# Ledger of designs, part 185: peptides against a protein of PDB entry 3NZW

Target 1, 212 residues: chain A of PDB entry 3NZW
Amino acid sequence: TTTLAFRFQGGIIVAVDSRATAGNWVASQTVKKVIEINPFLLGTMAGGAADCQFWETWLGSQCRLHELREKERISVAAASKILSNLVYQYKGAGLSMGTMICGYTRKEGPTIYYVDSDGTRLKGDIFCVGSGQTFAYGVLDSNYKWDLSVEDALYLGKRSILAAAHRDAYSGGSVNLYHVTEDGWIYHGNHDVGELFWKVKEEEGSFNNVIG
Target 2, 222 residues: chain B of PDB entry 3NZW
Amino acid sequence: QFNPYGDNGGTILGIAGEDFAVLAGDTRNITDYSINSRYEPKVFDCGDNIVMSANGFAADGDALVKRFKNSVKWYHFDHNDKKLSINSAARNIQHLLYGKRFFPYYVHTIIAGLDEDGKGAVYSFDPVGSYEREQCRAGGAAASLIMPFLDNQVNFKNQYEPGTNGKVKKPLKYLSVEEVIKLVRDSFTSATERHIQVGDGLEILIVTKDGVRKEFYELKRD

## One batch from the design tools (peptide; made by RFdiffusion4, then SolubleMPNN)

Design b2_p23_4_s2 (from b2_p23_4, 15 letters changed)
Fold by OpenDDE base, seed 5:
Structure b2_p23_4_s2 (fold): chain B 212 residues (1-212), chain C 222 residues (1-222), chain A 23 residues (1-23)
Amino acid sequence: as target 1 above (212 residues)
Amino acid sequence: as target 2 above (222 residues)
Amino acid sequence: SLADRLAARYASEKLQPSWTLPP
């Protein structure tokens, strides 16, 4: 798995691969590793597929309950804290989760929290999470600027996941791409890694280690 | 070392069509190298036009299917006999599986039916309840033999339009029920030849708007 | 990890282990 999220002048970019594995077996190439909690809030999934899918779906329900009770959207801080508190209660039970809670509220602006099953909760501007995270960071950190255009930021997110998919055997399938703004998240499509690789190679003149 | 799990072998396969879905399974039940039964059905009609199979440890599979069937009954009681949708069924099964997260059902679960638009639907689950809607899925002992075949024949992976120098993929299209049944039969006959835990009989449940139909075919009895 | 322990329990068995989104 490779997931990433970063803040920039235009909001938040979220990009993830879509491969699931069971040992050496590729279980799926089409897994949705982003949960759309509400129109302004996303969760990413890395680790145990069931743990992430179950508890982030549960988180979505908790966020909806908050909205119903308080008649206001839940803050990104509060949503991430709910998840963090939950996994902390299960500490030592063997949950495997590496998640980013990404969203926008009027009070907070664009916000990213990293939450994992070890009980870590971090607010930050840039996170890559998964077995391919180091490959993604290599591309992302080398090209990241706060002042990126939306177009360049979207491309950078997509390109970083592609790099990880190329080098990490446990990442691949496709890139799912999101842009989060004050108006909510926008889905920017599913990009098959096989097609994307050749396109990027041709357009950039990159991946010169591959002949083809 | 105490092992609470058995492995009863077998293989299951789901394929979604345009207005139908198929869930198939062999009828062999085995422990190690000993055939326990040559006819032990593992694909079930659960009501509301939902078919289900949980393949692996048969005791866990049977328990899970029974729990789901009960869940369907309770859903009817609580919701004035409302039909359980396939997506809601999938969510329910996730909760059944994840409810035993720390002592899982040792099964690969597949359900098939029609979605709310009348389109064929197949959902697959891991032992702890992660699930995905897919066009096709193989599970069980011979899944590794069948799934690549399905990738090629259902999803047209690695197939390209002639004369395009491999640049244009074969377009996706729905398969007819006859084509799907042929693929299922070919899959299981091939798997039976290469895997000792697959054989004896093939039961296919076909879900359409008109209900669930069953077909049975003999497999090699080796 | 529980996944590893479960995998270890399942390591002797032919069933597909729990799917992972490897971190």
Scores: peptide ipSAE 0.082, ipTM 0.747, DockQ to the pose 0.083; fails the geometry check
Fold by OpenDDE base, seed 1:
Structure b2_p23_4_s2 (fold): chain B 212 residues (1-212), chain C 222 residues (1-222), chain A 23 residues (1-23)
Amino acid sequence: as target 1 above (212 residues)
Amino acid sequence: as target 2 above (222 residues)
Amino acid sequence: SLADRLAARYASEKLQPSWTLPP
C-alpha cells in the first residue's frame, strides 16, 4: 500500500494505490483505499483492510452524530481524535491501521491528521503511509512547494503514487486521486498504473530503467 | 497447539453479468486427504435474490450463512417485508464477520445478486469483513488457479486488439449467461485436474430478475 | 481470550491473511 496526503495553497491532495495483498498473493487490484467519511472528510487506509474499512465507516457514523447533536460539522481534529481514542482502547488487541484523516473546516482550514493503531496521532502538512511510503516521499519531497497550482499538485500526488507502485511490490493497480477544498472533496478519477506508467515515461522521459 | 479450525477445501466462483450474476461452488467436502462428502452444497439461496457462499472451514461457513439468513428474516420483520438490497446485505455481512474480528470465521465469502439498477453484482469478503464489489472473484482452495484465468477471460486482462501491436486493449464487454456458465465449467474442470480438494460436482446458482436458478454438473470423482 | 488470540493468529496465517493493505 501507498497512501499520501499533503497540504498546499489550493487545499489538500490525497492519492492512493489500489492493490491488496495476502502474502505474495495479489488479492485485489481495485481496492478503494479512500473512505469518503462525508462530503468534507476523507479517510485513507493502510494495514488491515477490514480494520480500516470497518472503523473508518464507524467514524463516519460518529461524525454524523456530531453534526446532528451540535448542528455543526465536526472538525478534522475532533474526527481524528475519535478514531485515535477508539484504537487506543484496542491497543494490544492486534488492530492494524495506518490512516490519514483529511478535511477542511472554516475554523481549521485544510487539515491532515495521521492516526495509527499504535495510538499515534499527528497533525502535519505532508504524510506518506504504507509499504511504499519511502518511494512516494522520494518524489513528493523533491517536488513539493506550498505554491503549487492545483493542476501541478494533483499531478505530483499521482506521480508519487506511481513511483511507489513501480518500486513497491505491495503497491499497484491504479491511482485514486482526490482534491479537498473548503467546499469539500473532489474525486479526480482512477488512473490505471499500467497505462499511466507508459504515459508518464513518454512525457517526462522518466523510468529509464524500463526499456520500451 | 490448539487449532480451532479445519479446512474442508472446495472452491467457489462468482461472476457478474449485465443483468444477471452467478455464484458457483464444487460439492466436495474433504478433511486432509479424506473425502467426507461428494455432494455437500456450499452455495445457498438466502432470499431476496441474494446467493451466498462462505468457503473454507465448513462449520464456520455454515454458521455464517445461517446467521445471514436469519438477518434477512429479521430485516423483513423490522422493515415491513422490504427487500434487502445487495449493498445492504454486504454491509450486514461485514458486521457479522467483523463481530468475530478476534476469532474470525475461517472463510472466504462471496455473495451475488442484482443491484438496485438490476445490474449483476458480486461482493467478496475477507475473513474479517473487508469487502469489495467486483465483476468476478474466485475463492477457496483453487482460487489461485482460477482467478488469473478469470482476469483474462472476464476482465480481458493482457488481451489486445489484433493488429495494434499491443497498443489497444481488448474492449470490456459483458458476457452472456451462456458464456459465463461455460467459463465456470471450464474453470472448475481445470481446477479439479490440479487440486485434490476440488471435484465431484459443480453447483451453479444463477440470479436474474426472475429469481434464482440452479444448475448442476458432474466433475471428476477422483 | 488466549484461545481467541491464537485462533485469530492461526486464521491470519492460514487463511490468505485478511487483505492487508500492507503498511
Scores: peptide ipSAE 0.065, ipTM 0.736, DockQ to the pose 0.071
Fold by OpenDDE base, seed 2:
Structure b2_p23_4_s2 (fold): chain B 212 residues (1-212), chain C 222 residues (1-222), chain A 23 residues (1-23)
Amino acid sequence: as target 1 above (212 residues)
Amino acid sequence: as target 2 above (222 residues)
Amino acid sequence: SLADRLAARYASEKLQPSWTLPP
């Protein structure tokens, strides 16, 4: 798995691969590693597929309950804290989760929290999470600037996942790409890694370790 | 050391068509190298045009299917005989599986039916309740033999238009029920030849708007 | 815990393990 999220002048970019594995077996190439909690809030998944899918879906329910009770959308801080508190209760039980809670509220602006099953909760501007995270960071950190255009930021997110998919055997399938703004998240499509790889290679003259 | 799990072998396969879905399974039940039964159905009509199979440890599979059938019954009771949608069924099954997260049902679960738009739907589950809607899924002993075949024949992976030098992918297209049944039969026939835990019989449940139809085919008994 | 031991045992079994989005 490779997931990433970063803040920039235009909001948040979220990009994820879509491969699931069971040992050496590719279980799926089409996994939805982004959970759309509400129109303004996303959760990413790394680790145990069931743990992430189950508890982030549960989180969605808690967020909806908050909205109903408080008559306002839950903050990203509060949503991430709910999840963090939950995994803390299961500490030592063997949950496997590496998640990012990404969203926008009027109070917070664009916000990213990292939450994992070890009980870590971090607010930050840039996170890559998964077995391919180091490959993604290599591309992302090298090209990241706060002042990126939306187009460049989207491409950078996509390109970073592609780099990870190329080098990490546990990442691949496709890139799902999101842009989070004040108006909510926008889905920017599913990009097959095979097709994307050849396109990027041709356009950039990159990936020269592969002869076409 | 005591192992609470057994492995009863077998293989299951789901394929979604445009306005239908199929869920198929062999009828062999084994323990180790011994055939317990040559005809033990493992694909079930659960009502509301939902068919289900939980393949792996048969005791766990049977328990899960029974619990789901009961869930369907209670859903009708609580919701004035409202039909359970396939997506709601999938969510329910997730909760059944994840409820045993720390002592899982040792099964690969597949359900098939029609979505609310009348389109074929297949959902697959891992042992602890992660699930995905897919066009096709193989599960069980011979899944590794069948799934790549389905990728090629259902999803047309690695197929290209002739004369395009591999630049134009074969377009995705729904298969007819006849084509799907042929693929299922070919899959199980081939799997039976290469896997000792697959064989004896093939039962196919076909879900359409008109209900669930069953077909049976003989497989090799060796 | 017993649950942990059972989970560990399950993870070592040959049936397709739980799907993973590593790690």
Scores: peptide ipSAE 0.101, ipTM 0.751, DockQ to the pose 0.071
Fold by OpenDDE base, seed 3:
Structure b2_p23_4_s2 (fold): chain B 212 residues (1-212), chain C 222 residues (1-222), chain A 23 residues (1-23)
Amino acid sequence: as target 1 above (212 residues)
Amino acid sequence: as target 2 above (222 residues)
Amino acid sequence: SLADRLAARYASEKLQPSWTLPP
């Protein structure tokens, strides 16, 4: 798995791969590793598939309950804290989760929290999470700047996941791409890694270690 | 060493069509190298046009299916006989599976039916309740043999249009029920030849708007 | 633990898909 999120002048980019593995077996190439919690809040999933899917779905329910009770959308800080508190209660039980809670509220602006099953909760501008995270960081860190255009930021997110998919055997399938703004998240499509790789190679003149 | 789980073998296969879905399973039940039964159905009509199979440890599979059937009944009681949608069924099954997260059902679960738009739907589950809607899924003993075949024949993976020098992929299209049944039969026939835990009989449940139809075919009884 | 044995079995028998985290 490779997931990433980063803040920039235009909001948040979220990009994830779609491969699920069971050992050396590719269980699926089409897994959705982003949960759309609400129109303004996304969760990313890495680690145990069931743990992430179950508890982030549960988180979505808690966020909805908050909205109903308080007549206000939950903050990204509060949403991430709910999840963090939950997984902390299960510390030592064997949950495997590496998540990013990404959202945009008027109060907070664009916000990203990293939450994992060890009980770590971090606010930050850039996170890559998963077995391919180091490969993604290699591309992302080399090209990241706050002043990226939306187009460039989307491409950078997609390109970083592609790099990870290329080098990490546990990542692949496709890239799911999101842009989060004050008006909510926008889905920017599913990009098959095989097709994307050849396109990028041709357009950039990159991946020259692979003979076309 | 205490092992609470058995393995009863078998294989299951789901394929979604345009306006139908199929869920198929062999009828062999085995422990180690001993055939317990040559006809033990493992694909069930659960009502509300939902068919279900949980393949692996049969005791766990049966327990899970029974719990789900009970959940369907309770859903009707609580919601004035409202039909349970396939997506809601999937969510319910997730909760059943994840409720035993720390002592899981040792099964690969597949359900099939029609979505709210009348399109074929197949959902597959891991033992602890992660699930995905897919066009096709194989589960059980011969899943590793069948799944690549399904990728090729249902999803047309690695197929290209003739005369395009491999530049144009074969376009995705829905298969007819007859084509799907043929693929299922071929899949199980092939799996039976190469896997000792698959054989005896093939039961196919076909879900359409008109309900659930059952077909049975003989497999090799070796 | 039982949980560890189950996890190992699931991994070995390829019954449980995962989205791998770094070790």
Scores: peptide ipSAE 0.079, ipTM 0.771, DockQ to the pose 0.097; fails the geometry check

Design b2_p23_4_s3 (from b2_p23_4, 13 letters changed)
Fold by OpenDDE base, seed 1:
Order: C-alpha cells, then structure tokens, then sequence
Structure b2_p23_4_s3 (fold): chain B 212 residues (1-212), chain C 222 residues (1-222), chain A 23 residues (1-23)
C-alpha cells in the first residue's frame, strides 16, 4: 500500500494506490483505499483492509451523529480523535490501521491527521503511509512547495504514488486522486498504473531503468 | 495446540453480467485427502434475488449463510417485507463477519444478485469482512488457478487489438449469459484437472430479474 | 525504526481462510 496526503496553498491532495495483497497473492487491484466520510472529510486506508474499512465507515456514522446533535460539521481534529480513541481501546488486540483523516473546515482550514493502531495521532502537512511510503516521499519531498498550483499538486500526488507502485511490490493497480477544498473534496479519477507509467515515462523521460 | 478450523476445500466463482449475475461452486467436500461428499451444495438462494456462498471451513460457511438468511427475514419483518438490496446485504454480511473479527469465520464469501438499477452485481468478502463489488471473483482452493483466467477472459487483461502492436487494449464488454456459463464450466473443468479439492459436480445459480435459476453439471470424479 | 515498522504493518492486507489469527 501507498497512501499520501499533503497540504498546499490550494487545499489538500490525497492520492492512494488500489492493490490489496494476501501474502504474495494479489488479492485485488481495485480496492478503494479512500473512504468518503462526508463531503468535506476523507479517510485513507493502510494495513488490514477490513479494520480500516469497518472503522472508518463507523467513523462516518459518528461524524454524521455529531452533525445532527451539534448542528455543525465535525472538525477534522475531533473526527481524528474519535478514531484515535477507538483504536486505542483496541490496543493490543491486533488491529492494523494506518490512516489519514483529511478535511477542510472554516475553523481549521485544510487539515491532515495521521492515526494508527498503535495510538499515534499526529497533525501535519505531509504524510505518506504504507509499505511504499519511502518511495512516495522520495518524489513528493523533492518537488513539494506550498505554492504549488492545483494542477501541479494533483500531478505531484499522482506521480508520487506511481513511483511507489513501481518500486513497491505491495502497491499498484491504480491511483485514486482527490483534491480537498473549503467546498469539499473533488474526485480526480482512477488512473491505471500501467497506462500512467508509460505516459509519464514518455512525457518526462523518466523511469529510464525500464526500456520500452 | 487446538485448531478449531478445518478446511473442506472446494471452489466458488462469481461473475456479473449486464443484467444478470452468476455464482457457481463445485459440490466436492473434502478433508485433507479424503472426500467426505461428492454432492454437498454450497451455493444458496437466500431470498430477495440474492445468492450466497461462503467457501472454506464448511461449518463456518453454513453458520454464516444461516445467519444471513435470518437477517433477511428480520429485515422483512422490520421493513414491511421490503426487498433487501444487494448493497445493503453486503453491508450486513460485513457486520456479521467483523462481529467475529477476533475469531473469524474461515471462509471466503461471495454474493451475487442485481443492483438497484438491475445490473449484475458480485460482492466478495475476506474472512473478517473487507468487501468490494467486482465483475468477477474466484474463491477457495482453486482460486489461484481460476482468477488469472478470469482476469484474462472477463476483464480482458493482457489482450490487445490485433495490429496495434500491443498499444490498444481490447475493449471491455459484457458477456452474455451463455458465454459466462461456458466460462464457468471451462474454469471448473480445468481446475478439477489440477486440484484434488475440486470436482464431482458443478452447481451454477443464475440471477436475473425473473429470479434464480439453477444448473448442474457433472465434473470429474477422481 | 518506526518507519520500518510502518512499512511492514501497513501493507493493505486481505485475509485468506488459511490465515491464523495471532494468539
């Protein structure tokens, strides 16, 4: 798995691969590793597919309840705290979760929290999470700037996942890409890694280790 | 150390068409190298035009299917006999599976039916409730043999248009019910030749707007 | 390191019936 999220002047970019594995077996190439919690809030999934899918869906329900009770959208801080508290209750039980809660509220602005099953909760500007995270960081950190245009930021997110998919055997399938703004998240499509690889190689002159 | 789980082998296969879905399974039940039964159906009509199979440890599979069938009944009682949608069924099954997250059902679960738009739908589940909607899925003993075949024949992976030098992929298209049935039969006949836990019989449940139809074919009995 | 642990733990893993839960 490779998931990433980063803040920039235009909001948040979220990009993830879609491969799931069972040991050496490729279980799926089409897993949705982004849970759309609400129109303004996204959760990413790494680790146990069932753990992430179940509890992030549950989180969505909790966020909706908050909205109904408080008559306002839940903050990213509060949403991430709910999840963090939940996984902490299961600490030692064997949950496997590495998640990023990404959202935009008027009070907080664009916000990213990292939450994992060890009980870690971190606020930050840039996170890559998964077996391919180091490969993604290599590309992302080298090209990241706060002042990126939306177009450049989207490409950078996509390109970083592609790099990870190329080097990490546990990442692949496709890139799902999101842009989060004050008006909510926007889905920017599913990009097959195979097709994307050749396109990027041709346009950038990159991936010279592969002879087309 | 006590192992509460067994492995009864077998293989299941789901394929979604445009306006139909198919869920198939062999009828062999085995423990280790001993055939327990040559005809033990493991694909079930659960009502509301939903078919289900949970393949792996048969005791767990049977328990899960029974629980789901009961869930369907309760749904009808609570909602004035409203039909349970396939997507809602999938969510329900997730909860059934994840409810035993720390003592899982040792099964690979597949359900098939029609979505709310009348399109074929197949959902697959891991033992603890991770699920996704797919066009096709193989599960069980011979899944590793069949799934690559399905990738090639249903999703047209690694197929290209002639004369394009591998640059243009074969376009995706829905298969007819006849094509799907043929594909299923070919898959199981091939699997039977290479896997001892697959054989004896093949039961195919076909879901259409008109209901569930069952077909049976003999497989090799060796 | 934390990074190494995260890399190993956070592979998107689907379970198979052959998977044995940790004791």
Amino acid sequence: as target 1 above (212 residues)
Amino acid sequence: as target 2 above (222 residues)
Amino acid sequence: SLSERLEERFKDEKLEPSWTPPP
Scores: peptide ipSAE 0.133, ipTM 0.806, DockQ to the pose 0.039
Fold by OpenDDE base, seed 4:
Structure b2_p23_4_s3 (fold): chain B 212 residues (1-212), chain C 222 residues (1-222), chain A 23 residues (1-23)
Amino acid sequence: as target 1 above (212 residues)
Amino acid sequence: as target 2 above (222 residues)
Amino acid sequence: SLSERLEERFKDEKLEPSWTPPP
């Protein structure tokens, strides 16, 4: 798995691969590793598929309950804290979760929290999470600027996942791409890694380790 | 050391069509190298046009299916006989599976039916309740043999239009029920030849708007 | 362990699918 999220002048970019594995077996190439909690809040999934899917769906329910009770959208901080508190209760039980809670509220602005099953909760501007995270960071860190255009930011997110998919055997399938703004998240499509690879190679003259 | 799990082998296969879905399974039940039964159905009509199979340890599979059937009954009771949708069924099964997260059902679960738009739907589950809607999924002993074949024949992976020098992929299209049945039969026939835990009989449940139809075919008995 | 048994039995299925390899 490779997931990433970063803040920039235009909001948040979220990009994830879609491969799931069971050991050396590619279980799926089409897994949705982004949960759409509400129109303004996204969760990413890495680690155990069931743990992430179950508890992030549960989180969605908790967020909805908050909205019903408080008549206000839940903050990214509060949503991430709910999840963090939950995983803390299961500390040592063997949950495997690496998640980013990404959203935009008027109070917080564009916000990213990292939450994992080890009990870590971090607020930050840039996170890559998964087995391919180091490969993604290599591309992302090298090209990241706060002042990126939306177009460039989307491309950078997509390109970083592609790099990870190329080098990490546990990442691949497709890139799901999101842009989070004050008006909510916007889905920017599913990009097949195979097609994307050849396109990028041709346009950039990159991936010279592959001849073709 | 005590092992609470058995392995009864077998293979299951789900394929979603445009306005139908198919869930198939062999009827062989085995322990180690001993055939327990040559006809033990493992694909079930659960009502509301939902068919289900949980393949792996048969005792766990049977238990899970029974629990789900009970859930369907309770759903009807609580919601004035409202039909359970396939997506709601999937969520329910997730909760059943994840409820035993630390002592899982030792099964690969597949359900098939029609979605709310009348389109064929197949959902697959891991032992602890992660699930995904897919066009096709094989599970069980011969899943590794069948799944690549399905990728090629259902999803047209690695198929290109002639004359395009591999630049244009074969367009996706729905298969007819007859084509799907043929594909299922071919899959199981091939699997039976290469895997000892697959054979004896093939039961296919076909879900359409008109209900669930069952078909049975003989497989090799060796 | 239970996990090891599951991995062995369902190595070719969505077994406790790991989106990140175990450490």
Scores: peptide ipSAE 0.137, ipTM 0.803, DockQ to the pose 0.125; fails the geometry check
Fold by OpenDDE base, seed 2:
Structure b2_p23_4_s3 (fold): chain B 212 residues (1-212), chain C 222 residues (1-222), chain A 23 residues (1-23)
Amino acid sequence: as target 1 above (212 residues)
Amino acid sequence: as target 2 above (222 residues)
Amino acid sequence: SLSERLEERFKDEKLEPSWTPPP
């Protein structure tokens, strides 16, 4: 798995691969590792698919309850705290979760929280999470700047996942790409890694370890 | 050390068509290389045009299916006999599975039906309730043998248009019921030849807007 | 390091019915 999210002048980019594995078996190439919690909030999944899917869906319900009670959208901070508190209650039980909660509220602006099953909760500008995270960081950190255009930021997110998919056996399938703004998230499509690889290789002259 | 789980073998396969869905399973049940039964159905009509199979440890599978069937009944009671949608069924099954997250049902669960738009739908579950909607899925003993075949024949992976030097992929298209049934039969026939835990009989449940139809085919018995 | 732990732990695994008892 490789998931990433980063803040920039245009909001948040979220990009994830879509491969799920069971040991050496590729269980799926089409897993949705971004959970659309609500139109304004995204959660990413790494680790146990069931743990992430179940609890992030549950989180969505909690967020909706908050909105109903408080008559306002929940903050990213509060949403991530709910999840963090929940997983902390299960500490030691064997949950496996590496998640990013991403959103854009008027109060907070573009916001990313990392939450894992150890109870760690971190606010930050850039996170890569998963077995391919180091590969993604390699590309992302090398090209990141706050002033990226939306187009460049989207490409950088996509390109970083592609790099990870190329080197990490546990990452692949496709890249799901999101742009989060104050108006909510925008889905920027599913990009098959195979097709994307050849396109990028040709256009950039990159991935020279593979002969065309 | 005590192992509460058994392995009863078998294989299941779901394929979604345009306006239909198929869920198939062999009828062999085994324990420790001994055939317990040559005809033990494991694909069930659960009502509301939803078919379900939970393959692996049969005791767990049966328990899960029973619980789901009960859930369907309760849904009707609580919602004035409203039909349970396939997506809602999937969510329900997730909760059933995840409710035993720390002592899982040792099964691979697949359900099939029609979505609210009348399109074929297949959902697959891991033992603890992660699920996704897919065009096709194999589960059980021979899943590793069948899935690559399905990738090729249903999703046309690694197929290219002739004369394009591998540059143009074969376009995706829906398969007819007849084509799907043929693929299912071929899949299980092949699996039976290569895996001792698959064989004896093949039961196929076909879901259409008109209801659930069952077909049975014999498989190799050796 | 946290990074190393995350890399090892978060491989997004679907559980297949493993007939090996969970540890």
Scores: peptide ipSAE 0.105, ipTM 0.810, DockQ to the pose 0.039
Fold by OpenDDE base, seed 3:
Structure b2_p23_4_s3 (fold): chain B 212 residues (1-212), chain C 222 residues (1-222), chain A 23 residues (1-23)
Amino acid sequence: as target 1 above (212 residues)
Amino acid sequence: as target 2 above (222 residues)
Amino acid sequence: SLSERLEERFKDEKLEPSWTPPP
């Protein structure tokens, strides 16, 4: 798995691969590793698929309850704290979760929280999470700037996942790409890694380790 | 070492068509190398045009299916006999599975039916309740043999248009019910030849807007 | 272990790719 999220002048980019594995077996190439909690809030999935899918869906319900009770959208901070508190209650039980809660509120602006099953909760501008995270960081950190255009930022997110998919056997399938703005998240499509690889190689002259 | 789980073998297969879905399973039930039954159905009509199979440890599978059927009854009771949608069924099954997260049902679960738009739908579950909607999924003993075949024959993976030097992929298209049934039969026939835990009989449940139809075919009995 | 048995039996099931937290 490789997931990433980063803040820039245009909001938040979220990009994830779609491969699920069972040991050496590729169980699926089409897993949805972004959970759309609400129109303004995304959760990412790394680790145990069931743990992430179940509890982030649960989180969505908690967020909705908050909206109903408080008559306002839940903050990214509060949403991430709910999840963090939940996983803390299960600490030591064997949950496997590496999640990013990404969203936009008027109070907070574009915000990213990292939450894992060890009880860590971190606010930050850039996170890569998964077995391919180091490969993603290599590309992302080398090209990241706050002043990226939306187009460049989207490409950078996609390109970083592609790099990870190329080097990490546990990552691949496709890239699901999101842009989070003040008006909510926008889905920017599913990009097959195989097709994307050849396109990028041709256009950039990159991936010279592969003879095409 | 305490082992609460058995393995009763078998294989199941789901394929979604345009306006239908198929869920198939062999009828062999085995423990170790002893055949317990040559005809033990493992694919069930659960009502509301939802068919379900939970393959692996049969005791767990039966328990899970029973619980789901009960959930369907409760749903009708609580919602004035409203039909349970396939997506809601999937969510319900997730809760059933994840409710035993730390002592899981030892099963691979697949359900099939029609979505709210009348399109074929197949959902697959891991033992603890992660689920995805897919066009096809094999589960059980011969899943590793069948799944690559399905990738090739249903999703046309690694198939290219002739004369394009492998540059143009074969376009995706829906298979007819006849094509799917043939594919299922071929899959299980092949699996039976290569895996001892698959055989005896093949039961196919076909879900359409008109309801659930069952077909049965003989498999090799060795 | 249960985990090992599940991994062996459900080779085509979704299992956990390893991950590490960011530094």
Scores: peptide ipSAE 0.084, ipTM 0.810, DockQ to the pose 0.112

